# Peptides against a protein of PDB entry 5OK6: the designs that were tried, part 130

Target 1, 215 residues: chain A of PDB entry 5OK6
Amino acid sequence: ELPGLDSQWRQIENGESGRERPLRAGESWFLVEKHWYKQWEAYVQGGDQDSSTFPGCINNATLFQDEINWRLKEGLVEGEDYVLLPAAAWHYLVSWYGLEHGQPPIERKVIELPNIQKVEVYPVELLLVRHNDLGKSHTVQFSHTDSIGLVLRTARERFLVEPQEDTRLWAKNSEGSLDRLYDTHITVLDAALETGQLIIMETRKKDGTWPSAQL

## One batch from the design tools (peptide; made by RFdiffusion4, then SolubleMPNN)

Design b2_p23_5_s1 (from b2_p23_5, 12 letters changed)
Fold by OpenDDE base, seed 5:
Structure b2_p23_5_s1 (fold): chain B 215 residues (1-215), chain A 23 residues (1-23)
Amino acid sequence: as target 1 above (215 residues)
Amino acid sequence: SAEAEAFLAQLQALSEAEKKAAE
C-alpha cells in the first residue's frame, strides 16, 4: 500500500536513513534513474495522490548498456543520470511503485577510500588467466579496495589450484608488457588495475623454478 | 623488467603454439 505523499518524501529524502544519509563502508546502495526520481519528487511534492504526475514503476533501462549482462553505461554521473539511495529507501520505492519487469536492481557497495566513503558504481572487471593457457579467461569483478592478495586467491580458486602449489600474479600493462604484482597487500586501486586488464597467474614448477625465470 | 619481457615473449610463444595446435 502506498503511504501518504508526505510520508514517502520523509522516508526517502531524510538525512538519517534516506538519500542524504551518511555513507557507511560495506553498505548497499542502489541507483535510480534520474528522470524517474524527479518525477517521483514532483508527484509527492504536489500533494495530490491522484495527480497525473504519478511516476509509475521504476525503470532504469536508460542506465544499462545491455539487457543481457545488465552492465551500466560508461560515464554515468550521479545527480545527472541517477541518484543513489540506501537499501531501505530503495526497497520502499520498489515496494510502492514496483520495478520494471525483468530488470535487475542496480546494487553497489560503499567503499572506504583514504579520506572519503564512496559508492563504487564501477567495480573493476579483471580477466584472469593461467600462464600456460592464456586463451581461457575468467572475468571476475573486484572492488578497487580489494587487495591483490584477494585477486590471487580468487584466481587460485577459479583455476582449482591446490594449496601446496605456489602462484603469483602478473598484470599486462597498457604498453603490452607484463608487470609483476609483488606486493599482495596493496589494493587493486594502488596497483592501478583497470577493467578489461589481463591478469596472469603463474604457477611454480615442481622443480621449484618459475616458468618466467627460465626465460 | 627483463624478466617481464622474457615472460611475455614466452607467453606469446605459448599462445602461438596453442593457436597452431588448434589449427
Scores: peptide ipSAE 0.179, ipTM 0.757, DockQ to the pose 0.120
Fold by OpenDDE base, seed 3:
Structure b2_p23_5_s1 (fold): chain B 215 residues (1-215), chain A 23 residues (1-23)
Amino acid sequence: as target 1 above (215 residues)
Amino acid sequence: SAEAEAFLAQLQALSEAEKKAAE
């Protein structure tokens, strides 16, 4: 059953737990397509529960570029294309109005950048490869706030590297240059890694030499 | 593989050259 219109408004838009509440790192927020949200606002502000302004089921179809991996379109802008809701508010709306059949929720995490908290709508998708099999990539998502060390650990796990094996990372730049990721404590953001970028895991040879040191 | 190693070394050499050129 739908709660009263005023109650809906207060639950979703209140400053303490609603849309305008402070962001906290690690929390989940959800994207809602802007037009649907505006329709909902009009509905609950109109004061007529039987109004023709009923927003219907939440439908985020216009935010997706594909319905296979449910990837977002590039270049979406908060406040123009979508609104961000905290998990509680999202779940209320879904419970009241439903979510379009087959669509997953668009869940994103709050990250802490040097001066601000932000919902990370676009995590970095890296292409992980081994130095000896550059043609076989493994796509993995990372936060901009993830360390290069995490990228390395993830690569090691994906490629089943034994603990005793030494590994290091290289980033292939768009122009074809190769940068060694020396500092594993810096973030993906600090390293300026981008979606679609090839990250090469080099494994040290048993003889103690690095493959890259040999032609 | 030898091919992969050679390719990696090539990319490294190119990157080093680029960095030197940018200095």
Scores: peptide ipSAE 0.426, ipTM 0.896, DockQ to the pose 0.080
Fold by OpenDDE base, seed 4:
Structure b2_p23_5_s1 (fold): chain B 215 residues (1-215), chain A 23 residues (1-23)
Amino acid sequence: as target 1 above (215 residues)
Amino acid sequence: SAEAEAFLAQLQALSEAEKKAAE
């Protein structure tokens, strides 16, 4: 059952708990397609629940580039293509209007950068591979604030590397060069890793030699 | 695979270059 229109407005756009509330690191926010949101705004501002301006179910179809992996289109802009809502507000809207059948929610995390908090709409999607099987990639999303150490641990986990095995990472640059990721304490952002970038996990041989050192 | 070998060759070349730069 839909709440009163004024109640909906207050719940979703109230500055304390709504769309304009302060961002907090680690919190989940959700994307809502801008046209739908504007239709909802018009509906609740109109004061007539029977208005032809009823927005229907949330439909974020235009934000997705594919319906397989549900990746966002590149270059989406907040306020133009989508609106960000905190989790509570999102869940209210979904409960009231529903979400288009089959579409996943577009959940994103607030990250803290040195000078700003923002919703990380585009986390870094890395292609993790092993040095001996470059054709088999695991695509994993990382925050720009995640450490290279986390990338390495994640790679080890995905490839079922035993704890006693030594591993290290290489990044393939756009120019085709390879850079070793020596410092595991720097962030993905600091390492300038980008979406779609190939990250190679090299595993030390049982003889104590690195594959890269033998060539 | 041929691709893996090529990659390893590239990695080796890079490793050697790094060693030379450190000497």
Scores: peptide ipSAE 0.072, ipTM 0.657, DockQ to the pose 0.090; fails the geometry check
Fold by OpenDDE base, seed 1:
Order: C-alpha cells, then sequence, then structure tokens
Structure b2_p23_5_s1 (fold): chain B 215 residues (1-215), chain A 23 residues (1-23)
C-alpha cells in the first residue's frame, strides 16, 4: 500500500534524509528521470491518491543510450534530465511505484573532489591494452578519484600479469602521442584521463629493458 | 613527440606481428 501523499513527500524531499540531504563520499545515489519525478511531485502535492496524476512505475528509458549495456546518454544535466536521490529515497520510490520491467537502477557513487562532494554520474571508461597486443582491449570504469596505481593494478589483473613482472602505463593523448603516467599516486582526474582514452600497459622485458627504451 | 610516434608505430607493428603469428 502506498503511504499517504504527505508522508511520501516528506520522506523523499526531506532535507535530512531525502533528496536535499548532504552528499557523503562513498554513498550510493540514484538517477530518476526528471519528468517522472515532476509527475510524482504533482501527484503527491495534489492531495488526491486517486488522481489522474499518478506517475506509474519509474521509467528512466530516456536517460539510456542503449538497452543492452544500459549506458547513460552523454550530456545529461541534473535538474533538467534527471534528479538525484539518495539510496533510501530511491528504494522507497521503487517500493511504492516500481521500476520499469527489465530496466536497471542507475546507481552512482558520491566522490570527494578537492573542494566538493559530487555524485559521479559519468565515471571514466578507459581502454586498457598491452603494448604488445593493441587489439585486445579491456574497457574498465574508473572513478575520477581513483589513483593511477589502481588503473595499473587493474590492468595487471585483467591481463593476468605475474607478480614478478614489472609494468608501467602510457596514455594516448589527444595529439596521438603517448604520455607516461609516471606518478601512480595521482588520480585519474589529476592525470586528465578521459572516457575512451587508450591506456597502454608496458611490460618490462626479461632482460630488464623496456620495450619503449629501444626506440 | 617523435619518440611517442615511433613507439606507437612499434607497438602497432608488434601487434600486427603477433596477430599474424596467431593465424
Amino acid sequence: as target 1 above (215 residues)
Amino acid sequence: SAEAEAFLAQLQALSEAEKKAAE
């Protein structure tokens, strides 16, 4: 049974636990399509549970680029295309109204940037390759706050690199050249890595030389 | 840089050679 309309409004919009609550790093938030959310607002503000303004199940279809990988469309804007809800509020809405059949929730994490917490709607997708086999790529998502060290470890894991093998990263830049990612302690953001960027893992040769050093 | 281009070219050549060896 749906809670009372006023109760719904308070639970979802209450600044302490609802949509307006402070962002906390590591927490999950969820995207809700803006028109659905506005319809819900109109419904609960109308005071009539039997109103024709009933929003129906949550449908985020317009936010997705595809229904295979469920990737978001590029360039979506908070407040225009979607609303962000904390996990509790999202789960309430889903429990009350349901989610469109087969449609996954759009879960995102709060990240901490130097001066602000933000829901990371668009994490960075990197194309990981080995220096000796550019044709075998692994697409992996990273947070802007993830370290280059994590990218390297992830690449090593994906390519089943043995622990004794030494590896390093290169990023293909916009000019088509390769930049060495020397500092593994900086973040993906600090390294200015972008979605779709090619990251090359170079493995040190058994003779102790780097493939790139012979150039 | 010329070095980066050379490296990319080398990587491409290595990748192609490995692909041919796997055929």
Scores: peptide ipSAE 0.054, ipTM 0.651, DockQ to the pose 0.107

Design b2_p23_5_s2 (from b2_p23_5, 10 letters changed)
Fold by OpenDDE base, seed 3:
Structure b2_p23_5_s2 (fold): chain B 215 residues (1-215), chain A 23 residues (1-23)
Amino acid sequence: as target 1 above (215 residues)
Amino acid sequence: SPEAEAFLKQLKELSEQEKLAKL
């Protein structure tokens, strides 16, 4: 059963636990399409449960560019295209109104940047390849706050690299040259890695030489 | 770097060989 309209408003908009609560790193937040959310606001503020302002089920269709992989459209703006809700608030709304059939929730994580917390709506998708098989890529999502070391570990795992094998990363830059990612402690953001960028994992040869050093 | 340029050349050559092997 739907809670009373005032109870819905307090549960979702309460500044301590609702939409306006402080962001905390690692927490999950969810995108809600702006028009639906505004319709819900109008409904609960109207005070009449029988109102024609009933929002119906949550429908985020306009936020997706792809209904196969459920990729978000590029360039979506908070407050214009969507609102962000903490997990508890999202789950309440879904329980009350439902989610459009077949649509996945749009879950995103709060990340800690040097001076601000934000919900990372667009993580970085990297194309991971081996130096000796550029035709077999693994697309993997990373946070901008993830270290290059994590990218390397992830690449090693995806390519089933044995623990004793030495590996290092190269990034293909916009000029089409390769930049070696020497520092594994810097973040994806610090390395300026971008979605769709090719990341090459080089594996050290059994003779102790690097493939790149023999040229 | 010279290392990066050399490696890029190698990668291009490897990629071409792989393409030829798939034909």
Scores: peptide ipSAE 0.175, ipTM 0.760, DockQ to the pose 0.122
Fold by OpenDDE base, seed 2:
Structure b2_p23_5_s2 (fold): chain B 215 residues (1-215), chain A 23 residues (1-23)
Amino acid sequence: as target 1 above (215 residues)
Amino acid sequence: SPEAEAFLKQLKELSEQEKLAKL
């Protein structure tokens, strides 16, 4: 059952638990398509629950690039294309109005950056490969705040690298050069890694030499 | 770096060999 219009507004827009609440690192937030949200605002502000302004079920279709992988369109802007809601507010709206059949929720995490918190709408998708088999990639999502060490560990796991094998990473630049990721303590952001970038895991040879050092 | 350039050359050669093998 739908709560009263004023109650809906207070629960969703409440500064303590609603849309205007402070961001906290690690928390989940959800995207809501802007047109639907504006329709909902008009409905609850209109004061008539039987009005023709009823928003219907949440439909985020316009935010998706595809309905197979449910990837977001590039270049979406908060406040223009979508509204961000904390998990509690999102779940209220879904419980009241429903979500369009077959659409997944668009869940994102708050990340801590230097001096700011933000919802990371676009995590970095890296293409992980081995130095000796560039044709077999694993696409993996990372936060901008994840360390290069995590990228390396993830690559080792995906390629089933034995614990005793020594490995290191290289990033392929847009101009086609390779940069070695020497510092594993810096973040994906600090390393300026981008979505679609090829990350090459080099494995040390049994003789103790690196493949890259033999030429 | 010279190391990176040498490695890139190796990787390009490997990639071309892989393409030829898939033809």
Scores: peptide ipSAE 0.074, ipTM 0.702, DockQ to the pose 0.130
Fold by OpenDDE base, seed 4:
Structure b2_p23_5_s2 (fold): chain B 215 residues (1-215), chain A 23 residues (1-23)
Amino acid sequence: as target 1 above (215 residues)
Amino acid sequence: SPEAEAFLKQLKELSEQEKLAKL
């Protein structure tokens, strides 16, 4: 059942879990397509529940570039293409209006960058490969705040590397050369890793030599 | 680095071998 229009407005815009609440690192926020949200605003501000301005179900279709992986279009802008809602507000709207059938929620995390908290709308998608099998990639999303150490651990897990095996990472740069990721404590952001970038995991040989050192 | 260059060379060789194996 839909709550009263004023109650909807207060809960979504001005509530403790409203749109304007402070960001907190690690929290989930959700994207809502801007046009739908504006229609909802007009509906609840109009004061007539039977108004033709009823927004219908939430439909974020225009934010997606594909309906297979449900990837967002590139270059979406907050306030122009979408609004961000905290999890509670999102769940209220979904409960009241529904979400388009088969369409997943667009959940994103708040990250803490130097001196700012931000909803990370575009995590970094890295292509993880082994040095000896470049044709088999695992695409994995990472936060800009994730460490290179996490990327390495994730690569090891995806490729079922045994704990006793030593591994290290290389990144293919824009010049087509490989940069070794020596420091595992720096972030994905600090390493300037980008979506679609190839990350090669090198595994140390049983003889204690690295494949790259034998050339 | 010499290490990176060597690794790139190996990767190129591997990629070429994979291409040849698919023919």
Scores: peptide ipSAE 0.086, ipTM 0.710, DockQ to the pose 0.128
Fold by OpenDDE base, seed 1:
Structure b2_p23_5_s2 (fold): chain B 215 residues (1-215), chain A 23 residues (1-23)
Amino acid sequence: as target 1 above (215 residues)
Amino acid sequence: SPEAEAFLKQLKELSEQEKLAKL
């Protein structure tokens, strides 16, 4: 059953737990398509539960590039294309109005950047490969705040690298050359890694030499 | 670096070989 319109408004827009609440690193937020949200606002502000302004089910279809992988369209802008809601507010709206059949929620994480918290709407998708088997790739999503060390560990895990094997990373740059990712403590952001970028994991040879050093 | 360039060359050669093997 839907709560009263004023109660809905207070629950979703309340500064303590609603849309305007402070961002906290690691928390989940959800995208809501802007037109749906505005329709909901008009409905609950209208004061008539039987109004023709009833928003219906949440429909984020216009935010998706495809309905197979449910990737977001590029270039979406907060406040123009979508609204961000904290998990509690999102779950309330879904409970009240439903979500369009088959659509997944668009969940994103709050990340901590040096001077600001933000919802990371577009995390980085890296293409991980081994130096000796470029045909076997893994696309893996990372936060901009994740370390290169995490990228390396993830690559090792995906390629089933044994603990005793030594590995290191290279990134293919925009010029088409390879840059060695020496510092594993810097972030994906600091390393300026981008979505679709090729990351090569090099494995040290049993003789203790690196494949790249023998060329 | 020369090392990176050499490594890139090796990777390109490997990639071409793999493409040919998949045809």
Scores: peptide ipSAE 0.090, ipTM 0.701, DockQ to the pose 0.133

Design b2_p23_5_s3 (from b2_p23_5, 14 letters changed)
Fold by OpenDDE base, seed 4:
Structure b2_p23_5_s3 (fold): chain B 215 residues (1-215), chain A 23 residues (1-23)
Amino acid sequence: as target 1 above (215 residues)
Amino acid sequence: SAEAAQFQQQLQQQTLAEQLAKL
């Protein structure tokens, strides 16, 4: 059963888990399409439960680029295209109104950047490849706050690299040249890695030489 | 670095070989 309109408003906007609550690193937040949210606001502010302003089920379809991978459209702007809700608020709305059938929730994490906490709406999608098979990529999402070391470990795992094998990463830059990612302690952000960027994992040869050094 | 240049050359050669193999 739907709670009273004033209760809905207080729970979602002004509650301890409301829209305006402080961001906390590692917490999950959810995107809600702005038009739906505005309609919900109008409905609960109108004071008439039988109003024609009833928002219906949550439908984020306009935020998705595709319905296969459920990727977000590029360039979405908070407050214009979507609102962010804490997990509790999102789950309340879903329980009250439902979510469009087959549509996944758009869950994102709060990350800690050097000077700000932010919901990371667009994690970095990297194309991971092996140096000897550039045609076979694994697309993997990383936070801007993830270390290059995590990227390397993830690449090793995806390519089933044995623990005793030494590996290192190269990034293809915008000029088409390769930059070696020497420091594995810096973040994806610090390394200025971008979505769609090719990351090459080089595996050391059994003779102890690197493929790149034999040219 | 010389290492990066060498590796770039290898990747270019590999890419070229793959392109030629698709012809």
Scores: peptide ipSAE 0.031, ipTM 0.644, DockQ to the pose 0.136
Fold by OpenDDE base, seed 1:
Structure b2_p23_5_s3 (fold): chain B 215 residues (1-215), chain A 23 residues (1-23)
Amino acid sequence: as target 1 above (215 residues)
Amino acid sequence: SAEAAQFQQQLQQQTLAEQLAKL
């Protein structure tokens, strides 16, 4: 059942638990399409529950690039295209108004960058391949704050690499050449890895030589 | 690096461009 309009406003916009609350690393936040949110604001501020300004169910359709993979459109801007809500506020709105049938929630994580906490709306999508089978890719999302070590472990898992096998990563750069990812402790951000970038996992040969090494 | 150049050459010999076109 819908709570009173003033109660809705306080619950969603309250600076302690609502939209304006401080970001905390690892927390989930959710995107809400801006026009829907503005319609909701107008509804709850109008003071009439029977108003024609009733927003209906949450519909984020305009934020999605496709309805198959539910990828976000590129270039969406906070405050213009969407608003960010903490998990509690999102769940309240969904419970009150519903979410459009078949649409997934747009959940994103708060990450800690050197100088700021931010909701990572666009994580990095990497194309993972093996050095000997570039035609079989695994697309995997990573946070900008994830280590290259995690990328390597993820690649090993996806390709079912045995624990005793030694592996390393290469990134295809914008010039079309390969850069070796030597330091596994740096982040995806520090390595300047980008969405759609090809990451090649090289597996060491049983003889102890690398495929890339001159024989 | 020399290592990167060697690996790039190896991948080019393996028709990297053709394989990448499938991605």
Scores: peptide ipSAE 0.028, ipTM 0.648, DockQ to the pose 0.125
Fold by OpenDDE base, seed 3:
Structure b2_p23_5_s3 (fold): chain B 215 residues (1-215), chain A 23 residues (1-23)
Amino acid sequence: as target 1 above (215 residues)
Amino acid sequence: SAEAAQFQQQLQQQTLAEQLAKL
């Protein structure tokens, strides 16, 4: 059963716990397609629960690039293409109206940037490879706020690198040259790593030499 | 053998050089 229209509005648009609540780092927020949300707003503001303005189930289909990997389209803009809701508000709407069959929720995390909190709609997707097998990539998503150290640890885990093996990262730059990621404490953002960028994990040899030192 | 290990290392180095050159 749907709550009363005024109750729906107050619960979703409540400035303390709803759409307008402050962003907090690490929290989950969800994307809702803008037209659906506007139709819902019109429905609950209309005061007639039997109105022809009933929004139906949430359908984010227009936000997806594909229905296989459920990747978002590039260049989506908050307030134009979608609205962001905190997890509680999202779950209420899904409970009341449902979500389109087979369609996953679009969950994103709030990240802390130097001057702002932001919902990270587009995490960085990196292509991780080993120096000795560039043909076998692992695509992994990282936050812009993740450290290079986390990228390295993730690469080690994906390639089943033994704890005693020493490893380091190289990034292929736009010019096709390799930049060594020396500082593991800087973020993905600080390192200017981008989606689709090739990241090479170099493993130190048993003799203590680096493969790259012989190039 | 030590020779086999050295050869394996050399092969790995060559592979890296070839791969890095294709980047």
Scores: peptide ipSAE 0.029, ipTM 0.626, DockQ to the pose 0.072; fails the geometry check
Fold by OpenDDE base, seed 5:
Structure b2_p23_5_s3 (fold): chain B 215 residues (1-215), chain A 23 residues (1-23)
Amino acid sequence: as target 1 above (215 residues)
Amino acid sequence: SAEAAQFQQQLQQQTLAEQLAKL
């Protein structure tokens, strides 16, 4: 049974636990398609539970570019295409109205940026390759707040690099040149890494030389 | 750096070789 309409409104829209609550780093928030949300707002504000404005189940279909990988369309804008709800509010709506069959929730994390907190709707997808096998890539998602060190560790793990092997990263830039990622403590954001960017893991030779230095 | 330029050249050569192998 659905809670009273006023109760639904207060639970979802309030500034303490609802849509208007402050963001906190590491928290999960969920995307809700804007038209559905507006329909829900109209329904609960109308005061008639039997109204024709009943929103039905949550349907985020328009936010997805595909129903295979459930990737979001590019260029979605908060407040225009979707609204963000904290986990508790999202779970209430799902419990009350359901989610369209087969659709996954669109969960995202709050990240801390300099002076702001933001829900990271679009993490960075990097193409990880080895210097000696450019044809074999691993696409891996990273937060903008993840360190280059994490990218390197992830690359090492994906390529099954032994702990004793030394590795370093290069990024292919927009000009097609390679920039070495020297500082592993900076973030993906600080390194200006972008989705679809090729990241090359170079492995040190057994003789102690780097492949790039022998050219 | 000289290393970056050299590595880029190697990468370009490998990419070219791979492209040529697909022809």
Scores: peptide ipSAE 0.027, ipTM 0.629, DockQ to the pose 0.142

